Peptides against a protein of PDB entry 1LOE. Designs and how they scored, part 18

Target 1, 181 residues: chain A of PDB entry 1LOE
Amino acid sequence: TETTSFSITKFGPDQQNLIFQGDGYTTKERLTLTKAVRNTVGRALYSSPIHIWDSKTGNVANFVTSFTFVIDAPNSYNVADGFTFFIAPVDTKPQTGGGYLGVFNSKDYDKTSQTVAVEFDTFYNTAWDPSNGDRHIGIDVNSIKSINTKSWKLQNGKEANVVIAFNAATNVLTVSLTYPN
Target 2, 181 residues: chain A of PDB entry 1LOE as posed
Amino acid sequence: TETTSFSITKFGPDQQNLIFQGDGYTTKERLTLTKAVRNTVGRALYSSPIHIWDSKTGNVANFVTSFTFVIDAPNSYNVADGFTFFIAPVDTKPQTGGGYLGVFNSKDYDKTSQTVAVEFDTFYNTAWDPSNGDRHIGIDVNSIKSINTKSWALQNGKEANVVIAFNAATNVLTVSLTYPN

## One batch from the design tools (peptide; aimed at target 1 N59)

Design b2_p17_2 (made by RFdiffusion4)
Pose (drawn by RFdiffusion4):
Structure b2_p17_2 (pose): chain A 181 residues (1-181), chain P 17 residues (1-17)
Amino acid sequence: as target 2 above (181 residues)
Amino acid sequence: FAKITVKNISFSSTLTL
C-alpha cells in the first residue's frame, strides 16, 4: 500500500514542493499559470512522483484531486486557450502551446505521450474541438481530441471548484466543476 | 488570452500492492 497526499490552501512565494515550467509562478497566495498575455505557457507539477499503478500486482490507484481555479479574461468573448489538470510521466516537459494546452502535440493518438488530462477549454479549435463551438470540459487521453466533452459556460473572474476522482474498481474518471450560486 | 490562477489544491491517492 502506498499513499501520497498533500494540500496547499494558500500558495506562498517559495513553494518548494512544486516544479514550475514555462511561466508558472506563485503571486499573492495564488498559483499563476499564465498572466493575461499573448502566446505563453505555464505549468506546475507536484515535486514527488506518485505510484499510480503496479505491474507486479496489476493494481491501480484510487485518487481524488480538488482545486479552485480562476480564469480572468479581458471580456467574455476573447478568451484562449484554457487550462488542464494532467497525469504524465515523471519527466514531463511542456509540449505544444496554443490550443494544445502545453500537454499534447497532435490531434491523433500518440502512444508515446502517456498523459491523460482533463481540460477546461475556452477556445474552439475547428480542427478537433466539438463542432458546436462551445467552451467545454474534456477528458483527453494521448490526444488533444477529447474522448468525451460537456459544454460549460465560463464565468469570467469567478472561482470554480473542481473535483476529479478516479475509482480503480470501475476505471471511472469523474469530473465535477461547480460555480457558486 | 486570460490569466489562469489556482487558489487552492488537494490530492490524495491510494495504491494497494

Design b2_p17_2_s1 (made by RFdiffusion4, then SolubleMPNN; from b2_p17_2, 8 letters changed)
Fold by OpenDDE base, seed 5:
Structure b2_p17_2_s1 (fold): chain B 181 residues (1-181), chain A 17 residues (1-17)
Amino acid sequence: as target 1 above (181 residues)
Amino acid sequence: PARIDILSMSFSSTLNL
């Protein structure tokens, strides 16, 4: 059995177990993916490869991740675009920004992407998002067009707690989000 | 646009071989 784990309670100025991409950086003990500036993409990768799928056996890893985030929009009517937790190939680089959240390039299924993401999407893109226009959580497999979504009411400036778990035996991914305050 | 901060994070994976 191969196990990989890490825990970061405060993001330091030199967080050595993260690789920062684009506009991502740390300040005041937080990981800032983006400031309230248009046309930016910030990403942070765990610095060590994770053996998530074994080509010899075909086995897929079980995993669980938890994190706390804050989305703080100066204008509550303009919160675009959101962010993701994602798993992608080791050599992954920032992809298309805006509604593609810096992790995808198409709404069409692209197996070469080899990317799974849980999106916390704050902007309605008519071409692929749920027609109700709600801000939502989505599960994205090789496409920005989610295979499943659930409406989520953003609390601007408030801390949200997320738990994402994948059970390889059942092939079920679960997501929970709560605002504790 | 919005400021997006992550305050804390944990991750664990287990792969059977």
Scores: peptide ipSAE 0.834, ipTM 0.977, DockQ to the pose 0.926
OpenDDE base, seeds 1, 2, 3, 4: peptide ipSAE 0.829, 0.827, 0.832, 0.827; ipTM 0.976, 0.976, 0.977, 0.976

Design b2_p17_2_s2 (made by RFdiffusion4, then SolubleMPNN; from b2_p17_2, 7 letters changed)
Fold by OpenDDE base, seed 3:
Structure b2_p17_2_s2 (fold): chain B 181 residues (1-181), chain A 17 residues (1-17)
Amino acid sequence: as target 1 above (181 residues)
Amino acid sequence: PAEIRITSISFSSTLNL
C-alpha cells in the first residue's frame, strides 16, 4: 500500500510542499488564489506527485481532501469566476481563458488533459454552465462542462468547509459543503 | 471579482498495490 498525505493549517511565506503558479501566494498564513481584481489566475500544487493510478495492477487510489475556503467579494453580485480543487498531470500549467477557472481550456471532452476538478463556480457561462444560472458546485472530467452540478448559495466572506472523497471501488466522487457559522 | 482564500487543507490518498 502506498499512502500520500499532507496537512496545512498555516500557509507560510515559503511553503516548501506547495508550488505556486500565477497570482497564487501566501499571506497572513492563508493561501490566496486571487485578489478581487479582474483577469487573474492563481494556483497552488502539492509539490510531490501522488501515485493515483498503478499501471501494473490497474488499481486507482482512494482519496479524501478537506479544506476551508472564503470567497470575499466587494460586490456580492459580481463574484466571478470561482475556483477548483483539481488533480492533473505533473506538468500542468495555468490556463487563462475566461471562465475556465485556470484549469481547463475547452468545453469539449479531451481525454488527453487527464484532469479532474471540483469547481466552485460563481459565474454563469452560457456555453457550458447549468441553464438556471445558479452558482454551483460541479464535477469536471477533462472538460469545463461539468458531468454533474448542484446549486450552491455563496455566503460572501464566510468560511465554507468542504470534503471531497473518491471511492475507487465504486468510482464515485462525493462533495460536501457546509457553512458552519 | 473576489478574493479567494484557502485557510486550511488536508489530503490523503491510499493506493493498494
Scores: peptide ipSAE 0.825, ipTM 0.977, DockQ to the pose 0.929
OpenDDE base, seeds 1, 2, 4, 5: peptide ipSAE 0.823, 0.808, 0.821, 0.821; ipTM 0.977, 0.975, 0.976, 0.977

Design b2_p17_2_s3 (made by RFdiffusion4, then SolubleMPNN; from b2_p17_2, 9 letters changed)
Fold by OpenDDE base, seed 3:
Structure b2_p17_2_s3 (fold): chain B 181 residues (1-181), chain A 17 residues (1-17)
Amino acid sequence: as target 1 above (181 residues)
Amino acid sequence: PAEIRITSISGSSVLNL
């Protein structure tokens, strides 16, 4: 059995188990993906590769992640675009296309991207988002066009708790989000 | 636009071999 685990409750200025990309940085012991300015992309990667699939056996890892986030918009009517939790190949690079949340670059399914993301999407993109226009949580497999979505009401400036779990036996990914306060 | 902050994160993975 191969295992990987990590826990970060305070993000330091030299957080050695993270790789920062784009505008992502740490301040006040928090990971800041973006500031409230247009046309920015920030990412952070866990610095050690995770053995999530074994080519010899075909086995896939079970995994769970929990995190707390805040989206803090000066104008509650202009919150674009949101963010993702994602799993991607080790050589992954930030993507700068608008609406692609720094992870994807097409609404077309691209198996070569080998990227799975859970999006917390605060902007309605007509070309791929659910037609109701709601802010939403989505599960994205090799495309910005989610395979499943659920409406989510953003509480501006409030901490949200997220749990994401994958059961390899059932091939089911679960996502929960709560505002505890 | 918005400031997006992650205040804590933990994770684990288990791969059976």
Scores: peptide ipSAE 0.807, ipTM 0.973, DockQ to the pose 0.930
OpenDDE base, seeds 1, 2, 4, 5: peptide ipSAE 0.800, 0.791, 0.782, 0.798; ipTM 0.972, 0.971, 0.969, 0.972

Design b2_p17_2_s4 (made by RFdiffusion4, then SolubleMPNN; from b2_p17_2, 8 letters changed)
Fold by OpenDDE base, seed 1:
Structure b2_p17_2_s4 (fold): chain B 181 residues (1-181), chain A 17 residues (1-17)
Amino acid sequence: as target 1 above (181 residues)
Amino acid sequence: PAEIRITSISFSSVLNL
């Protein structure tokens, strides 16, 4: 088997195993994707490629990731737009901002994107988001239009714990989110 | 708009070959 693992509990000022894109940076031992300003996209990539799919066998990796995040909006009525955890090709660059979360650029399925994301979406985009208008967690495959979503109640300024696991045998991806405090 | 911070992360993958 081939395994890849990493853990970052404190993000240093020169975090060598991350590639920062756009407005992403580290401060106070945290990864800051965005500040509370419009028209920004921040991303961070694990610096080493991960062997997630093997062309010879067709096997896909099992993986689990856990992370903690804070969304801190000065105006609780406008928390746009959210963020994603994503897997994309090694040469990936920031994509369309705003509702596309810097990861996608189409609501139509685009196989060439080769991108899977779990979105934590804080803004209702009428063109593709669930019609109930709720903030939500979504699973995105080659499109900003999620293949599945679940409503999520944002707690502004509080730390959330996320676990994402993928079982290759069943092709099931699970997401859990909790606010422990 | 909001400030979005990641305070920790871990990742593990296993690929059977």
Scores: peptide ipSAE 0.826, ipTM 0.977, DockQ to the pose 0.933
OpenDDE base, seeds 2, 3, 4, 5: peptide ipSAE 0.811, 0.826, 0.820, 0.823; ipTM 0.975, 0.977, 0.976, 0.977

Design b2_p17_3 (made by RFdiffusion4)
Pose (drawn by RFdiffusion4):
Structure b2_p17_3 (pose): chain A 181 residues (1-181), chain P 17 residues (1-17)
Amino acid sequence: as target 2 above (181 residues)
Amino acid sequence: FGIRVYDPSKLNENIAS
């Protein structure tokens, strides 16, 4: 049995238990992944590796993460590229920016990626996004093309509360985001 | 924002299934 847990309700100026990659930094008690600036990537990782499954027993971890996040765009129309919570190898480094969300390099399955991410995608990329053109939440496994999506209407500047849970018994990954009111 | 793991292969396979 192995458990890993943490909570950070207010981020401080020297959050030593996070690894920052790209433009990720903490400001005014928030984790800032990108400022409202063009062509940038920011990532932050919890510093401890987490044991998610075991080859000797074949057991896989149950887990839950929750967080509140804000997307603040200049207006409701010109908004790119989005945000991800991701599970990647211990040595993960930023991948392709733009519509690939710092996490993937291809629309095709890439076994060497070994990352799964839930995306909160705010920009329709004709090449791989749901053709309806809506902003959406997606589950991505080793590809920027989501295996599953759900349209989501972005509320600019508002707090969204998200819970992602994995049940090892069913292998169900559930994602809930709620806007207050 | 993310987490790191020693080996995500089986987890990814389970989620993709």

Design b2_p17_3_s1 (made by RFdiffusion4, then SolubleMPNN; from b2_p17_3, 6 letters changed)
Fold by OpenDDE base, seed 4:
Structure b2_p17_3_s1 (fold): chain B 181 residues (1-181), chain A 17 residues (1-17)
Amino acid sequence: as target 1 above (181 residues)
Amino acid sequence: MGIRAYDTSKLAELIAK
């Protein structure tokens, strides 16, 4: 089976392999997805679509993606809603903002979404988030209500290294997050 | 940040199992 690898080490103002949606943009070294305003949605999509499943052969591809993110907020308690890494159809557009993170529109399972996301959620939404109220990593399939979650201790302003991998042999999506510094 | 794929419905199905 094939494996697709995706990584971006540095972002620049002339980034040509990204499609920006909403308020997303690049600086000299960073991709910024949000502005300091409420209810904004910023997205950046890797410009080249990938293939996961071949309907003719039935083959499913592995994929591994890695990236670094930073959440910059005035304090550790005022960090808006968080962000997602997502895999969506080629014609994907920004969805509902706020607690839906610009990726989903419902807490109910909606197969028409055709979207898988890893959320890095910094805001507790009582209607669907884990009851302990922790900031968390979640795996979302066609719904903002995660199929699985893990508590995550945000280090505000620090670089987090993330690796997301899909194993086609087991159909398991794995997520790792570390703060190397 | 996102990746676009032609066959995300299948991926969603597989992960949800």
Scores: peptide ipSAE 0.599, ipTM 0.958, DockQ to the pose 0.839
OpenDDE base, seeds 1, 2, 3, 5: peptide ipSAE 0.586, 0.553, 0.576, 0.590; ipTM 0.956, 0.949, 0.953, 0.957

Design b2_p17_3_s2 (made by RFdiffusion4, then SolubleMPNN; from b2_p17_3 with F1M S9T N14L S17A)
Fold by OpenDDE base, seed 5:
Parts: structure tokens; sequence; C-alpha cells
Structure b2_p17_3_s2 (fold): chain B 181 residues (1-181), chain A 17 residues (1-17)
């Protein structure tokens, strides 16, 4: 079994292991994906592409990722669309902004997207989001319309600790989010 | 924040199932 791992504790101004797309950049040792501007798309990609599927054996790799993110909105009651962790093909480019989070282009399943995302969605889009209007965590497969969601209470300006794991034996993707402080 | 994968097809199928 081959293992690939990486860790970034502090983001430098010239982070060599990241590919920045759109308005993504680093400042103050943080990765900044977007400014508080409508329809802004900012993305950062780990620079090295990864093998997660072995076509010869049919095996899919386990993976675990952990990170901390902060949403610091100018208005806690009027925030942007949210944040996304995603897995996409090597040639991935920014997609539709706003409610599509720069990752998708449709609420309909589109196999050509080839993208899985965990969304931390802070804006209610009537056309595809859970009808209760809650901010939520969602798992998205080839569509901005999540296959599963869970309500999430945003703590503005606070660090959220996230763990995302895929278990290849059970084919279960798990997401956890906590505010330790 | 994203990671790039050479072929995500099988992963996507498994998660969507």
Amino acid sequence: as target 1 above (181 residues)
Amino acid sequence: MGIRVYDPTKLNELIAA
C-alpha cells in the first residue's frame, strides 16, 4: 500500500505546494480563498496530483484530511456562500461561483464533473439546499445538490476543526466539524 | 480547497451509491 501525505501548518506568501486559482492567495500565514465580494471564486489546490484508484486492482484508497478554517464575515447574518473541500480531476478549473461554490455548474447530476465536495454552506439556495434554510454541511457528488446534509451553526470568526475521512472497506465518507474554542 | 486526482470516477461512484 502506497501512502501520500502532506501537512501545511503555516501558509507562506510563496507557498510552493499550492496552486492558486481565481482569487485565492496567502496572507498573514493564512490561506484566503475569497474576499467578501459577490460571485468571487477562489481556489487552492495541492500541487501534486494523487492516485486514489488503482485501475489494475480496482482498489480505492482510504484517505483522511484534517484542517482548520475560519469564516470571518463582515455581517454574521449576511455571509457569502460558504467553503468547500473538494476532490477533482487533475485539470480542474474554477467553476460557477456563488451558490455553486466555484466547484459545480448544475444541481442536476453531471458525471462529467468528476468532482466530490464537502460543502460548508452558509447561504440558502432555494433550488437545491435543504428546505429548512439552515446553514449546513453537505456531501456533493457531481452536483451542487447534496446527497446528504446536516445542519451546522456558524460561529463567525471562530476556528472550525474539520476531519474528512473515506473508508474504502465500507465506502463511507465521514465529516466532522467542531468549534473547540 | 481541493486536491487533484488522476481518476476520481470510481470514488465518485462509490460515494454516490
Scores: peptide ipSAE 0.552, ipTM 0.944, DockQ to the pose 0.952
OpenDDE base, seeds 1, 2, 3, 4: peptide ipSAE 0.545, 0.449, 0.549, 0.545; ipTM 0.944, 0.913, 0.944, 0.943

Design b2_p17_3_s3 (made by RFdiffusion4, then SolubleMPNN; from b2_p17_3, 5 letters changed)
Fold by OpenDDE base, seed 4:
Structure b2_p17_3_s3 (fold): chain B 181 residues (1-181), chain A 17 residues (1-17)
Amino acid sequence: as target 1 above (181 residues)
Amino acid sequence: MGIRVYDPSKLAALIAA
């Protein structure tokens, strides 16, 4: 079994292993995807493309990703649209901004997107978000309309620790979020 | 933040199932 791994503990101004798209950049040893400006899209991609399945055998790899993020909104009521971790084809480009989080273009299932995202959604979009209006974590497959969601209480400006894992034996994607402080 | 994957279609299909 072959394993590929990577980690970034500090982000620098010359981050060779990241591809920046839109407004994404690095500063103060952090990756910043957007500033508190409306209708902006910032993305960063790990520069090396990854194999996760073998078309000859049909086998899909297990994977685990962990990261820390901060949503630092100007106030508790203006937190923009949210953040996503996503898995996309090698030629992925920024998609629709705003409620589509720069990752999708439709609430309708579109297999051609070939994109899986975990959204940390801070803005209620009536057309597709859970009707309770809660900020939420969602698993998105080829659509901004999540296949599964869970309410999430944002702690503004605090570091959230996230672990995302895919178990190939069960085909289950798990997401955990904790605020250690 | 994203990762680029060679043919993520299988993964997408499995998760959506």
Scores: peptide ipSAE 0.569, ipTM 0.954, DockQ to the pose 0.925
OpenDDE base, seeds 1, 2, 3, 5: peptide ipSAE 0.565, 0.564, 0.544, 0.558; ipTM 0.953, 0.953, 0.950, 0.952

Design b2_p17_3_s4 (made by RFdiffusion4, then SolubleMPNN; from b2_p17_3, 7 letters changed)
Fold by OpenDDE base, seed 3:
Structure b2_p17_3_s4 (fold): chain B 181 residues (1-181), chain A 17 residues (1-17)
Amino acid sequence: as target 1 above (181 residues)
Amino acid sequence: MGIRVYDNTKLADLIAK
């Protein structure tokens, strides 16, 4: 067996292990994905593609990722759609459709996207989001319409700690979000 | 923020189940 790991404590202006797409950039040791204006998409990708599944052996890797993020969304109506962590094919490109978090382009299941995402969604899209209208965490597989969601009480402007883990024995993806303060 | 993989078909299928 082999293990691949990486860690980015501070984001620099010459972050060689990231590929920036759209409006994503670094400033003051932070990764910023938007320009704080409407209709912007910014993404950052780890520069080295990884193997999660080996088709020859059938082995599927366990993985754990953790990160800290801040969202400024003081209200529910004049805000962006949210933030995603995603796993996608090497040729993944930003998607510009509103409400799709720069990752998807349809609420219909599309296996060709080969994309798994964890969304931290701050905007209610009637067509696919949970009907209660809550801000939510969602697990998205090949569609912006989540296969599972949980209500999320945003602490505006506060640092959220996230852990995402995949257990290959159970095929379960888990997400935890905490506000330490 | 994203991770790129060479073939993500299996992972997507497994999580969807």
Scores: peptide ipSAE 0.517, ipTM 0.943, DockQ to the pose 0.917
OpenDDE base, seeds 1, 2, 4, 5: peptide ipSAE 0.480, 0.500, 0.455, 0.446; ipTM 0.933, 0.940, 0.929, 0.925

Design b2_p17_4 (made by RFdiffusion4)
Pose (drawn by RFdiffusion4):
Structure b2_p17_4 (pose): chain A 181 residues (1-181), chain P 17 residues (1-17)
Amino acid sequence: as target 2 above (181 residues)
Amino acid sequence: TTYTLSDTVDLKAVFPS
């Protein structure tokens, strides 16, 4: 049995238990992944590796993460590229920016990726996004093309509360995001 | 307003031994 847990309700200026990659930094008690600036990537990782499954027993971890996040765009129309919560190898580095969300490099399945991410995607990329053109939540496994999506209407500047849970008994990954009111 | 999404994900396939 192994458990890993943490909570950070207010981020401080020297959050030593996070690894920052790209433009990720903490400001005014928030984790800032990108400022409202063009062509940039920010990532932050919890510093401890987490044991998510075991080859000797074949057991896989149950887990839950929750967070509140804000997307603040200049207006409701010109908004790119989005935000991800991701599970990657311990040595993960930033991948392709733009519509690949710092996490993937291809539309096609890439076994060497070894990352699954839940995306909160705010820009329609004709090449791989749901053709309806809506902003959406997606589950990505080793590809920027989501295996599953759900349209989501972004509320600019508003707090969204999200819970992502994995049940090892069913292998169900559930994602819930709620806007207050 | 709540949005929900779910699917099955095989972590052994994502992270092979």

Design b2_p17_4_s1 (made by RFdiffusion4, then SolubleMPNN; from b2_p17_4, 5 letters changed)
Fold by OpenDDE base, seed 3:
Structure b2_p17_4_s1 (fold): chain B 181 residues (1-181), chain A 17 residues (1-17)
Amino acid sequence: as target 1 above (181 residues)
Amino acid sequence: ATYNLSATVDLKEVFPA
């Protein structure tokens, strides 16, 4: 059994284990995906490929990812779309279509995208988001339309702790978001 | 406040050999 792990406590200006795409950058030891302007997309990829499953043995990897994030969005209408944690092929490129969180390029299901994402969505898109209009957490499989969602009350400017885990025995992906205070 | 969410995902299907 092989295990790959990494930890980044402080994001430096020359972070060797990350590939920055679009408007993603580091400042004051934080990763910033976008600037506070219109029509901006930024991404950061772990620089080494990960082995999700072995086609020879059929074994699928378990994984867990944890991170802390802050979103500044004082209202629910004049805001950006949010962000995702995602897994995609090594040659993945940022997507600029509005509302697609930088990882999708169509409102339709597309198996060729080969993308699993957890979205933290701050903007209501009528065409694919839950009809209640709530900000939400979603699990996305090859589609901006989530296979499952949870209403989420954003605490503006506060740190959220996230844990994302995959259990290979059950094929269950779990997401936990906590505001400690 | 804590928010929990889960879903079944077949990674072999998403990332075929």
Scores: peptide ipSAE 0.779, ipTM 0.973, DockQ to the pose 0.927
OpenDDE base, seeds 1, 2, 4, 5: peptide ipSAE 0.713, 0.767, 0.686, 0.729; ipTM 0.966, 0.972, 0.963, 0.968

Design b2_p17_4_s3 (made by RFdiffusion4, then SolubleMPNN; from b2_p17_4, 5 letters changed)
Fold by OpenDDE base, seed 3:
Structure b2_p17_4_s3 (fold): chain B 181 residues (1-181), chain A 17 residues (1-17)
Amino acid sequence: as target 1 above (181 residues)
Amino acid sequence: MTYNLSATVDLKEVFPA
């Protein structure tokens, strides 16, 4: 059985196992995706390709990932789009279209994007987001329009602990976000 | 507090061989 694992507790300026794209950078041992300006996109990719499934055997990988994030958005009416955790082909490039969280380039479903994403969305886009207008967690498959969402109340400046897991036996992707305090 | 979300995803379909 093949297994790939990695852990990053502190992000350094010469982080060898990450590929930075756009405005993504590290400072004070943190990964920062964007600058505090309009129309900014930043991404960080794990530098080694991962084997999602084996076409010869048909076996699909189980996986779990965990991370902690902080969003500073004191004004709900003056906020960016949010961010995603995503899986995409090795040659993936940042996308600059507004509202697409740096991973999509159209409001339409596009199988050629080959992207699975978990979004933490802080901006309501009427064309595709849940009609209640809530900030939300979403699971995205080749589309900015999530296949499922959960209303989420952002705690400004507070650390959120996230666990994302995929069960290959059931094909179920699960997301848990916890504010411990 | 904890927020939970799940969905069915066919990775073979998303990432065809």
Scores: peptide ipSAE 0.756, ipTM 0.972, DockQ to the pose 0.929
OpenDDE base, seeds 1, 2, 4, 5: peptide ipSAE 0.687, 0.716, 0.685, 0.692; ipTM 0.963, 0.968, 0.963, 0.965

Design b2_p17_5 (made by RFdiffusion4)
Pose (drawn by RFdiffusion4):
Structure b2_p17_5 (pose): chain A 181 residues (1-181), chain P 17 residues (1-17)
Amino acid sequence: as target 2 above (181 residues)
Amino acid sequence: TYTLSETLTLSQVQSIG
């Protein structure tokens, strides 16, 4: 049995239990992944590796993460590229920016990726995004092309509360994001 | 409230990370 847990309700200026990659930094008690600036990537990782499954027993971990996040765009129309919560190898480094969200390099399945991410995607990329063109939440496994999506209407500058849960008994990954009111 | 779910195969789960 192994458990790993943490909570950070207010981020401080020297959050030593996070690894920052790209432009990720903490400011005014928030974790800032990108400022409202063109062509940039920011990532932050919790510093401890987490045991998510075991080859000897074949058991997989149950887990929950929750967080509040804000996307603040210049207006409701010109908004790119989005935000991900991701599970990746311990040595993960930033991948391709833009519509690949710092996490993937291809629309095709890439076995060497070994990452699954839930995306909160604010920019329609014709090549791989749902053709309806809506902003959406997606579950990505080793590809930027989501295996499943749900349209989501972005509320600019507003707090969204998200819970992502994995039940090892069903292998169900559930994602919920709520806007207050 | 927006919700989404997916059932992953065991092999997918064990190939991650």

Design b2_p17_5_s1 (made by RFdiffusion4, then SolubleMPNN; from b2_p17_5, 8 letters changed)
Fold by OpenDDE base, seed 2:
Structure b2_p17_5_s1 (fold): chain B 181 residues (1-181), chain A 17 residues (1-17)
Amino acid sequence: as target 1 above (181 residues)
Amino acid sequence: TVTLSHTLSKEEIQSIA
């Protein structure tokens, strides 16, 4: 049994335990994924490899992650796509296709991507997003089309607290988002 | 608080890194 744990309260300019990809960078001790322009993708990976599912033993790992984020999206049309928390193979690279949140490269299910993501989606993509057009949280397994979604009312520019937990005994993935009062 | 839960299938689990 192995356990990996880390905590980053302030993101430094030379954060050794993160691998920055694309336009991802740190500023004011925050991780910033994109520039305030169109067509930018940024990611940050935890530098130490971890296993969620071990094909040799069949073991499945529990995990809990928590983070705080801020999104500025004052309207629904002239905004970015959102962001994800994701788990992908160690050689994963940023993807630049529009609407794919830097993680996926097709609207089709692709088991070989070996990627699970929790999306915080701020842009309505007609081809795969919930038809109500709401900003939403989604659970994505090998596809940009979420297996399950929940409408999320964005509080623009406010800090949201997120907890993502996976229980290996039940295989339940739980996402909670709270705007503290 | 907004909460979303989903039970991953065996196939989905086995398709994760």
Scores: peptide ipSAE 0.727, ipTM 0.965, DockQ to the pose 0.805
OpenDDE base, seeds 1, 3, 4, 5: peptide ipSAE 0.706, 0.714, 0.675, 0.712; ipTM 0.959, 0.960, 0.962, 0.958

Design b2_p17_5_s2 (made by RFdiffusion4, then SolubleMPNN; from b2_p17_5, 8 letters changed)
Fold by OpenDDE base, seed 5:
Structure b2_p17_5_s2 (fold): chain B 181 residues (1-181), chain A 17 residues (1-17)
Amino acid sequence: as target 1 above (181 residues)
Amino acid sequence: TVTLSHTLSKDEIQSIA
């Protein structure tokens, strides 16, 4: 059994434990995925490979991640697509942008993607999002079409605290989002 | 607080890298 952990409170321009992809970069000690312009995808990967599910042994690891994010849309009524926390194969590259959030390419289940994501989705895509049109948190497995969702109200420009936990004993994935202010 | 919990199936677990 191996345990890997890291913590980043201030993101530097040469952050050694992150791999930046696409338009992702750091500024003012924050990780910035996009600059509120169209047709951009930014990603940041933890630089060390991790093993959540071991295909050789079948072992499954627990994991917990916590982070604070801000979505700051210049116009609260004209927002982009949102973002994800995701787990994907080593050497993963940015995928389709827009509603696919840079991590998926299809609404159909695609086992070859080997990607699990928690989405914070701010844009309603008729083809796969919940029919109520609400902004939502979603759990995505090998598809941009979530296996489960929960409505969420965006507080534009405000910091949200997120905890994502997977319990290997129960197989429960839990996402909690709080606006503390 | 908004909380979403889901029990992953065997296939879904095996999709995790």
Scores: peptide ipSAE 0.713, ipTM 0.960, DockQ to the pose 0.786
OpenDDE base, seeds 1, 2, 3, 4: peptide ipSAE 0.697, 0.705, 0.696, 0.665; ipTM 0.955, 0.954, 0.952, 0.947

